# Designs tried in a protein design run: peptides against a protein of PDB entry 6FRK. Part 92

Target 1, 411 residues: chain A of PDB entry 6FRK
Amino acid sequence: NEEVLNAMLKEVCTALLEADVNIKLVKQLRENVKSAIDLEEMASGLNKRKMIQHAVFKELVKLVDPGVKAWTPTKGKQNVIMFVGLQGSGKTTTCSKLAYYYQRKGWKTCLICADTFRAGAFDQLKQNATKARIPFYGSYTEMDPVIIASEGVEKFKNENFEIIIVDTSGRHKQEDSLFEEMLQVANAIQPDNIVYVMDASIGQACEAQAKAFKDKVDVASVIVTKLDGHAKGGGALSAVAATKSPIIFIGTGEHIDDFEPFKTQPFISKLLGMGDIEGLIDKVNELKLDDNEALIEKLKHGQFTLRDMYEQFQNIMKMGPFSQILGMIPGFGTDFMSKGNEQESMARLKKLMTIMDSMNDQELDSTDGAKVFSKQPGRIQRVARGSGVSTRDVQELLTQYTKFAQMVKKM

## One batch from the design tools (peptide; made by RFdiffusion4, then SolubleMPNN)

Design b2_p14_6_s2 (from b2_p14_6, 7 letters changed)
Fold by OpenDDE base, seed 1:
Structure b2_p14_6_s2 (fold): chain B 411 residues (1-411), chain A 14 residues (1-14)
Amino acid sequence: as target 1 above (411 residues)
Amino acid sequence: LKRLRELLEEISKL
């Protein structure tokens, strides 16, 4: 019985190490799980696999819980949020995502670019902020990040902004000059929250990096980026352990909407390869698929139009990268779509939607759209010209639609 | 969820 337990624990430890969980945390987890099972085996004839899985799940949940309540902004107050992290962590993109998240919730939100080290940092922030209609501050001439941060915070405080996000300089490595600059900025602006942004893809380096930031700056929150379908989530556990700070959000892609509040249970379930059924349900519900009852009723009646297909493509595009959605379904491995195939698949969906944008309501709302085009071949030529594609591309779309409509009729 | 899975599986083949 002990040999079987040790073999299963070895497989779990291997899977956690492959998921970039820190080796010290994996060793501690193994000891805690072994001790927990040795106590529970005395009480329950439960399947040993389920007991091990439950014990591992429970210990991973404890590793993600720092025992500290996450900071939350206060409505009607000025909340200064300072971002810190290495260059390439996704820090600047994450500032824009967080600003957009609060703006969509009806908060008066702004962005400050205090990155003077990276050429084009302010232009990048300005482009992102302008696209999202978020007010921004920065300088092309001021080189002191303390001056820019102080002036920007004062300006937006005087204008009664509720969420004031300060993006700071990064470096490619941990440098003393970076930490000195961060401390000077933090001392000048007195932030209500300091957010450490970590790239999940750096693997075993997550602990050492997160510790180095926490030892120098009073990190109170963590955001983990690049948790797309290929990201090994184990580095997040190392960040929480090192910073003793909660993960508040995760970045799940390149789009401004690829940003969600952190949920412990779904994250650990995904890390264990159990899937994220709850996050899939929540993502499906957030899409306001209230129109899904009408769609599900149409689908139950075997009705499927080109418009219904267009709306489904819009929903998939709103869900974010297809690999992430698949990676939420149990038994779909993270490797089911390579990163190259994901951008290609999204570009392909966008091309199909552009073809459908050149269709008329009679074509889109027909219960047999393929028959409408087959009866009048001149429609294919019109749509091809309108969308700038070949007649073959339109015929391929209609062939795909026909396959979907046949599948729906069999449902 | 099963229908969504089947739809997603077919879209992945596109």
Scores: peptide ipSAE 0.000, ipTM 0.328, DockQ to the pose 0.099; fails the geometry check
Fold by OpenDDE base, seed 2:
Structure b2_p14_6_s2 (fold): chain B 411 residues (1-411), chain A 14 residues (1-14)
Amino acid sequence: as target 1 above (411 residues)
Amino acid sequence: LKRLRELLEEISKL
């Protein structure tokens, strides 16, 4: 009935507001969902919750789709990408992440620091670029960002760079001087793409900020940063709505690899707390876990060895930040692992692997590894000595292995 | 994938 629908929509609206979705968008979504739901179909005993969730999901997908195809660089051409955004948005870090992303794909990529406003901006960019082995340009003496941007773009065009990323100055607030400077730089370098970088953690301010940038400069792409924090990403919807520009990438941490192409379906699924099953699939596929038919077959037969556990730990370590992996699991919020807990979790995995490195093939390949150690306690002492850990640490590993092996047997 | 998810959930409890 209408009362049940209104109650459920109220919960959805509350959850979206708590996810930093703009109140106007939430109101519009509520109206669109109400119009899309046939109340008569809801009477037929269909799972009302699933129906509302699906309607909400569809409307959120529409809000993330600006109806404009994202700009993509052309191979073998000189593509100039200008970054714009407020100070603290993660703009400079995102320039380096994007440069590294294209470099890893075999693009001849470079960075230009046209931020003359912030002291040490060039040093920061230079440090990031040098660490990533990305060519860079900037000045310690030139104060005109137009000159630096123009000279840098010309230099890298002459050197046949394919991706030329220009980082501009930011301000703590929207200032007319910032927009004038951005326009002057844009006019001088004639960028193929202007990327607005937005911090997701600014919550309800996302719409107003994104609109202010779009009203002043021809923003063609959006990158959302700090989606690893307390920001539930609803601000991204506000940015798309305000800029009418697609989100092209998201920043998911502080590391240069904490950067991924934007995917609509996974993002909306995550925003709704459904998890990123598709991104988990893609990461699993990128790890070539599916190519390990032998492991899958062992798991199907309820076989799980210490070696199989070791290989899984290696795979998890290759998946990158464990917080990102957990954030892909339905029901695990992004808050479950603080960055401190991630390093600790990786250190724990590495410790467990180091213990297993001191095991022999008979111990590693046993389908009942815990029983091998229980029958011959001298093995625990050998492994403990070999790995530099206590006998208790080895027993804890074996206890954990036993839990996993029991879980696999129940699968 | 379900198995991997469940494994990751158990690892997260460590």
Scores: peptide ipSAE 0.000, ipTM 0.363, DockQ to the pose 0.063; fails the geometry check
Fold by OpenDDE base, seed 3:
Structure b2_p14_6_s2 (fold): chain B 411 residues (1-411), chain A 14 residues (1-14)
Amino acid sequence: as target 1 above (411 residues)
Amino acid sequence: LKRLRELLEEISKL
């Protein structure tokens, strides 16, 4: 029994290391799991695998809980949020994502660019802010980030902004000059929250990086970025352990809306490859897919039209990147679609939708759309001309639709 | 949910 436990724990430890969990945390988790599992209960015929999985899950949940309540902005107050992190961590993008998140929730939100070291930092922030219709501040002439941050914070305080986000300079490496600058900015603006932005893709370096920031500045929150890629998110555990600060949000892609509040249970479930069914349900519910009740009923009856497929493609496009959706499905790893395949898949969906935009209601609403086209091949030529595609592209769409409709009929 | 997964799986093959 102990040999079986040790073998299973070895597999779990290997999987956690492959998920970028720090080796020290994996070792600690192994010993905690061993201590939490009653070997006598395992002898009594309990499902050893489920017990180990539950014990591992429970210990991982503890690793992402710093025991500190996350800072939350106060409505009707001026909340200054300072961002810190390395260059390439996604810090500037994350500032815009957070600003957009709060703006969509009805907060009066603004952005300040206090990055004077990177040429074009202000232009990048301005571009992102303008696209999101977020007010911004920065300078092309002032080189002191403390002055820019102070002036920007004062301006937006006077204009009664509720969320004032300050993007700071990053460096390519942990440098003392970066930490001194961050401390000077923090002292000048007196932020209500300091957010450390970490790239999950740095793997085993997450602990050392997160610790270096926490040792120099009062990091109170963590945001983990690039969880859409090959990063299995184990670095997030290292960041929490090192900073003793909660993860408040995660960045899940390149889009401004590829940003979500951190949820411990779904995150650990995803890390273990269990999927995030709850997050999928929440995203489906946030999309007000109430119109999907009619679709779900049609699917229950084995009815599936080209219009129903079109509406599904619209819904999927609204749900965001396919990699995220698939990564929420148990058994679909984050690796199932490379980032290159995601844009290509979205472009392919848009192409299919454009073909369907050239279809008429009789074609779209037919429970056997493929048969409508097969009976009257002239329809294929009309749709192809209307959508600017080949007749082959229309036939490929109809072939795909037929596969879906057959699957739905078997359901 | 199973139906949605199977649908999403088939869409992922597109």
Scores: peptide ipSAE 0.005, ipTM 0.382, DockQ to the pose 0.089; fails the geometry check
Fold by OpenDDE base, seed 4:
Formats: sequence, structure tokens, C-alpha cells
Structure b2_p14_6_s2 (fold): chain B 411 residues (1-411), chain A 14 residues (1-14)
Amino acid sequence: as target 1 above (411 residues)
Amino acid sequence: LKRLRELLEEISKL
């Protein structure tokens, strides 16, 4: 039994190393899992695999918990959030994503570009901010990031902004000049939170990078970027361990909406390939679908209309890229996240919604929508003409609706 | 939740 346990733990350790989890953390996890597994309880006929999976899950959850409560902005106060991180970490994009996240929640949010080192940094921030309708500050002429940061923070404090995000310079590597600049900026603006932005794709370098930043600046929060279907995510554990700071958000793509609050259990579930059911639930709940309860009750009663399907398509479109939704479903392989399939899937949903926009209330609200169309084939022709599609496309939609309605009736 | 997942799985196959 101990040999079998050691073999299974070796496979788990290999998988975690392949997932870019630091070798020290993997060793620690192995010993903690061994200590948490009561060999006597394994004798009681419990599924050894489930027990090991649960022990591994529990120890991974502990590795992402720094034991420190995440900083949260205070409503009605001026919260200064300074971003630090290397060039290419997604720092500038993440500043815009965080600003947009708070703006969508009704916070008075702004962006400051204190990156004087990178040519076009301010133009990039300005483009992102303008697209998101986020107020921004920066200079094309001022070369001192301390002056820009101080002036921008003062300006936005005087204008009663609640969330003031300061993007700092990055470098391609850790340089003493970068850390000195970050310290000078931090001392001048006195941020309420310092956010370290880390690229998850750097693998085993995550620990050393995160440690180098924490050793120089008072990092209080971590944001992990590039957690797309290709990112193994194990570097996030190394960042928490090195910074002793919580992950507060994750970046899950290139779009401004590809940004979500970090949740421990969903993240670990995804890392283990168990799927992100909780994150799916949370995204569905965050959509403030006032009708989610009404939908759940309809689904409990085996009722599902074309309108209910339309509302679900709207919800899915609001959840962001299809790749993220698919990556949250257990058993959908990471291979379905090819960039080509996402635009096609969104275009297909939009086409289906456009077909439903040409339906009347009797058709949309019927508990047997397919039967309404089957009884009066002239309805299919009307909807097809109204939506500019073939009668076949309408029949395909009705066939899909019928499959959903049958699934709901079996529930 | 399982129902919602199954619904989303079927929608993702569209």
C-alpha cells in the first residue's frame, strides 16, 4: 500500500512539475499529502485515488492561501493601486482590465501611465482607456515617473476618484534601476495596494521573479496573467509562496473582459483538470441575471421556451469568450480553445439570436415551441425571411431547441 | 448546477 501510494504521489508530483509548480512546493506538497493520508483510513475500503486527489486538492488550496486577507478598495475613499511587474507580463493590459472591472461595478476609476521607459506606453494605455471610456493621465514629455505618478494621483484625488491605478515601467529583466524607480514612485504616491503582475507562461521562473519583486517592494497583491488554455497555472502557486500575498485577479485572454476575481477552489479544480464548475456558477451569478432564480424554477418544472434559450445565449455572450466557458466545463479538452472556433461559435450564437429576434411572443413563450412551428410551417418561412436566413437554418435552431427542451424535461 | 453544466455543454456543441 505504501509503494502504491508512493507511485501515485510520484505521478502527481510529475504532473505538478509539468504544470510549472515549483520543485520545492511539489516536495512540500508530497510530504504534506503523505502526512494527511491516514494509511489506516485507506484500509477501510475508501477509493485510494479519490482520497489522494482530495488530499492533493486540499494541499494545493493551502499553497494558494498566503494566510493574509486580500486588500479590498474602500467605497467613497481614494484608493491608490500601484502596478509593478516585468515588461511582457501583461501589466499595462491588466491595469486597463482592473480599471474596467471596477468601472463596471460603479466605481469612479482612472488610469495613470507612469511608464516613461517604453516608447508608446502612454499611447497604448490611452488607446485601452479610451476604448473602455476610462479617464487617464500621462505625459509625452515628462521623463520622471515620480512626477507623472504624483501629479496624476493628485489630479484624480482632487476629482474624487475612488480607484486610481498607476501603471509603472517594466523591464525585460530584473534591474536595480527598475526597483529604485518603483520604490521612488511608491514613496511618492503612497499606494494603498501594490499589485505584482506575473505572466503564468514563464514556468519555473515564477518563484525567482516574484521573490525579486517582493524583496524590493511591498507587494501586497498578485495578479496572474495569460491563464489561457495553454497556461498550466502552476506558476501562480510559486508567486503566492514567494510574495506571501494573495492572488486577487487572473487574466484569461487578450480582451478587456478576460479578467476575473481569483477564486481558489475553481482555480485548483482547473489546474487538476477537474473543470471550473464553481467559476462557471460564479460567472453566471455575477451576470446579475435577476431571472436566474426564475430560470432555475422553470428548469425544475421541466419548462424551457425559446425565450429561455435566447436569454441563456445572451448570458453566455456576457460571460465572455466561448473558450473560457468551454474551459470551465469538465471533460472539454483544452484543444477546443483554438482561437478560430471561438469567433465562429460567437457568430453562430449571434445568428441563432437573430433568428429568434424574428419570432413572435407566442413562438418564444411556448413551452412546446417546436410544435408551434411544426403545426404551422408558414411560421418557419416568416422567421427565415425576417432574419435573412434559410428555412433550413430555422429548422436547425428548432431541432437544437427540441434537444434542450428534452434535456430539461428529463431533469 | 449539474443541469446548468449539461445545458452549457449542449450549447457549446452548437
Scores: peptide ipSAE 0.000, ipTM 0.366, DockQ to the pose 0.055; fails the geometry check

Design b2_p14_6_s3 (from b2_p14_6, 6 letters changed)
Fold by OpenDDE base, seed 5:
Structure b2_p14_6_s3 (fold): chain B 411 residues (1-411), chain A 14 residues (1-14)
Amino acid sequence: as target 1 above (411 residues)
Amino acid sequence: LKELLELLKEISEL
């Protein structure tokens, strides 16, 4: 029994190391799991595999919980949130994602660019902020980040902003000058929360980086980025252990919506390759797919129209990025959609929807939409002209629809 | 949901 336990723990430890979990944390987890498993209870015929999985899951949940309640903004107050992190961590992009998240929740949100070191930092922030319709502040002429941060915070406090996000300079290396600049900015603006942004793809370097930031600035929150990539997120455990600060959000792609509140249980389930069944259920429930009872009934009856396909494309677009949805399903690894394919897939769906927007109700509501177009080829030319696409693009859409309608008829 | 995922997979393979 002990040999079987040791073999299973070795497999789990290997999988955690392959997920970029720090070797010290993996060793500690192995000891904690061994101490939590009563070998006598395992002898009583309990499912040894389920018991070990539950013990591992429980110990991973403890590693992600720093025992500190996450900071939350107070409504009707000015909440200053300072971002810190290395260049390339996704810090500037994450500032825009967090600002957009709060704006969509009905908070009066703004962005300040206090990055004077990187050429075009302010232009990049301005571009992202303008696309999201987020108010922003920065300077093209002021070189002191303390002045820019102070003036921007004062301006937005006077304008009664509730969420004031300050982006700081990031460098490629931990330089004393960078940490001193961050301390000077923090002392000047007195932030309510300091957010450390960490790239999950840096693997075993996560602990050392997170510690270096926590030793210099009072990091109170962590945001982990690039969890859409090859990084299984094990570096996030290292960041929590080093900072003793909760992960508050995760970045899951390049889009401004590729940003979600951190949930411990789903994250650990995903880390173990169990999928995120809970987050999948939550996303399905958020979509109000209850109106899909009518669709599910139609599908059960082998009925599928171009309108039903259009509604499915709308639902898919509301779910957010396909990589997130697929990455929530047990057995669909993150490798199934390369980062480049997601924007291309969304652009393709939007193109297909634009073609369908040029169709009439008779075409959309036909139980055999392809037959309607085949009987009257002039419809294809009308739709192509109306949507600004080729007749070939419309024929490709009808071919796709026909494949789907055939699948539905086989259900 | 399973059907939506099969649909998604088919769209991604296209």
Scores: peptide ipSAE 0.007, ipTM 0.385, DockQ to the pose 0.083
Fold by OpenDDE base, seed 3:
Structure b2_p14_6_s3 (fold): chain B 411 residues (1-411), chain A 14 residues (1-14)
Amino acid sequence: as target 1 above (411 residues)
Amino acid sequence: LKELLELLKEISEL
């Protein structure tokens, strides 16, 4: 029984290391799990695998709990949120994502670019902010980030902004000059929350990086980025362990909407490859997929129209990145869609929808839409002209629809 | 839901 336990714990430890969990944390987890498992209860014919999985899950949940309540902004107050993190961590993008998140929730939100080190930092922030319709501040002439941050915070305080997000310089390395600059900015603006942004893909380096930031600035929150694709997020455990600060949000892709509040249970479930059935159900319920019962019924009857395809494309677009949905299903790895393919896939879906927006109800509601177009080729030319695409693009859409409708007929 | 997700997967692979 002890040999079986040790073998199973070895497999769990290997899987956690492959999930970028820090070696020290994995070792400590192994000891904690081994101490939490009653070997006598395991002898009684209990499902040893399920018991070990539950013990591992429980200990991982403790690793993401720093024992500190997450900071939350106060409604009707001026909340200053300072972002810190290395270049390439996704910090600037995450500032925009957080700003957009609060704006969508009805907070008066703004962005400040205090990154004077990176050429074009302000232009990048301005571009993101403008696209999201978020008010922004920065300078092309001021080189002191303390001045920019202070002036921007003062301006937006005077304008009664509720969420004031300050993006700071990120360097490629942990440099003392970066940490001193961050400390000077923090002292000048007196942020209500300091958010450390960490890239999950840096694996075993997460602990050392997170610690270096916490040792220099009073990090109170963590945001983990790039949890899309290959990063299983085990580095997030290292960040919590090092910073003693809660993860408040996760970045799950490149889009401004690829940002969600951190949920411990779903995250650990995903880390263990158990999937996030609860988050899938929540996301499905948020989409009001009740309209999909009618589609599922049609699909069961082998009926599939161009309208049904359009509605599915709308549903996919509402669900966000399809990799996230697949990654919520048990046994589907995050790797099922390559990162580069998601934005291209979404752009492709949007193009297909734009073509279908130029179709009429007779074309959309036909159970054999491709045959409607094949019988009257002038319809293809009309749709192509209406959508601003080639007749070839319309034919490609109809070819895709035909393949799909044939698949539905085989189900 | 599983069947729908499989279909959505197939759509995304098209």
Scores: peptide ipSAE 0.009, ipTM 0.416, DockQ to the pose 0.079
Fold by OpenDDE base, seed 4:
Structure b2_p14_6_s3 (fold): chain B 411 residues (1-411), chain A 14 residues (1-14)
Amino acid sequence: as target 1 above (411 residues)
Amino acid sequence: LKELLELLKEISEL
């Protein structure tokens, strides 16, 4: 039994190391899992694999929990959030994502560019902020980030902004001058929260990087970026361990919407390759898909209309990037959609919906929509003309619908 | 749901 346990723990440890989990954390996890497993309960016929998986899951959950409550902004107050992190960590993009997240939640949000070191930092922030309709501050002439940060914070405090995000300079290396600048900015603006932005793709370097920031700046929150790639997120555990600060959000792509609140259970489930069923359920529930019961009932009866397909495409589009949805399904890795195909896939879904917008209620609500079109080919030509597409594109949609309706009938 | 999402993927990739 101990040999079997040690073999299974070796596989788990290997998988965690391949997921960029720090070797010290993997060793600690191994010993904690060994201590949490009752060998006598393992003898009594419980599935040893499930027991080990559960023990590993519990210990990973503990590694993501720093035992410190995450800072949350106070409604009706002026909350100053300072961002710190290396260049290329996605810090500037993450500032815009966080501002957009709070703006969509009905917070009065703004952005300050206190990055004077990188040429075009302010233009990049301005572009992102303008695209998202987020108020911004910065300078093309002021070289002191303390002045820019102070003036911007004062301006937005006076304008009663609730979320004031300050983007700071990032550098390619941990330089003392960077940390001194960060301390000067922090002392001047007195932030309510300091957010360390970490790139998950740096793998085993996550611990050392996160520690270097925490040793110099009072990091209170972590945001992990680039979880849409091959980064399995193991570096996030290293960041929590080093900073003793909670992960508050994750960046899951390049779009401004590729940003979500950190959830421990879904994250650990993904890290273990179990998928994110809970996050999928939560995301589906957050969409207030009022018609989920009606759809489930239709699906149980093997009924599926073009309208039902349209509603599902709307739901997918509301859920965000299709790669994220697929990455929530057990056995579909994050690699299942290449980043380049995602915008194309969303454009295709939108094209299909535009074709369906040119259909009438008889066509949309028919339990055999394809047969309605096959019986009267003039309908295909009408829909094609109405949507500005070829008759072939409409036939292709009907072929896809027919495949879908056949699958639903087999469920 | 998995088969549904697989098919929706195929549809989005077509």
Scores: peptide ipSAE 0.008, ipTM 0.416, DockQ to the pose 0.152
Fold by OpenDDE base, seed 1:
Structure b2_p14_6_s3 (fold): chain B 411 residues (1-411), chain A 14 residues (1-14)
Amino acid sequence: as target 1 above (411 residues)
Amino acid sequence: LKELLELLKEISEL
């Protein structure tokens, strides 16, 4: 019945509004879904919920497609990428993430800090760039962002850099002075791509902000940040609608590796609370399952070492926040793990790794690490002293290892 | 961690 359809569409619309999808887009989506659902096919006993979900999914996929191909850098050319966005959007962090992403792909990448407005902007960029081993440019004395951007772009062009990322100043609001500065920088450096960085957590404000930027600056790409938190990403739809520009990447955390190419299908699946099995598989595959093939082969033989456990802890730490991994599993809501429990869990893993850093290769590579320590209790005391922990903490680690190794032997 | 290893196993078997 049309009443049942309207009730189900009301629930979907509520869920989309709770996902920060703009109310105008939700209304349009509702009408488009209503027009796309054949009520006669719904009468034939097909799972009405699956049909509505598929129709909603298909219309959401259209909303994230601006009908414009994403800009891609050209290999062997100099590609100037200008970043624009509000203060607190994660713009500076995202510049470093994008630079690191291209560097890991074998691009000659650099960063320019043209943020003269924020005190310590250059120190922050320099710190991030140095940690990632990315070349950087900026000034402590020059206050004109146009001069810094121009000099930095010229320098890195002359040094044959392929990816030249320019971080600009942000403001707390859409100020005319910000847009004038952005236009002056853009005119001086002639960027190949202008990237708007948007914070997904701003909810319904995404449309107005994205529009304000697009009306003043030729935004060609969007990056959405803070998709690790309570932001369900509905603001991304508003950004695409307002900018008419594709989302190229998403920021999925605070780590430099918490950055991925935008994929439409996984994103919409996550937005609908279907989970992100594909992104979970990709994230597990990015952990270089080549080391996991050797692990899987060892696991198939019932072998599990303290080194294998250490490598798994490194992998878990590389996967980023455990809350994000859980949020990729169907039926685990993003709220299932409080941020507090995650930091404590990461601190606990780091403590266990620090204990293992004080072990020798014979202890780490033993197929029965617990037996090596049980036969020679002096090893426990050595490791405890080396790692600055109690002998009890080392025994607790060995007890945990023994439980894991027993589970692996039963697999 | 147990659930994560079980999940990693399930994903590796897919």
Scores: peptide ipSAE 0.007, ipTM 0.369, DockQ to the pose 0.031

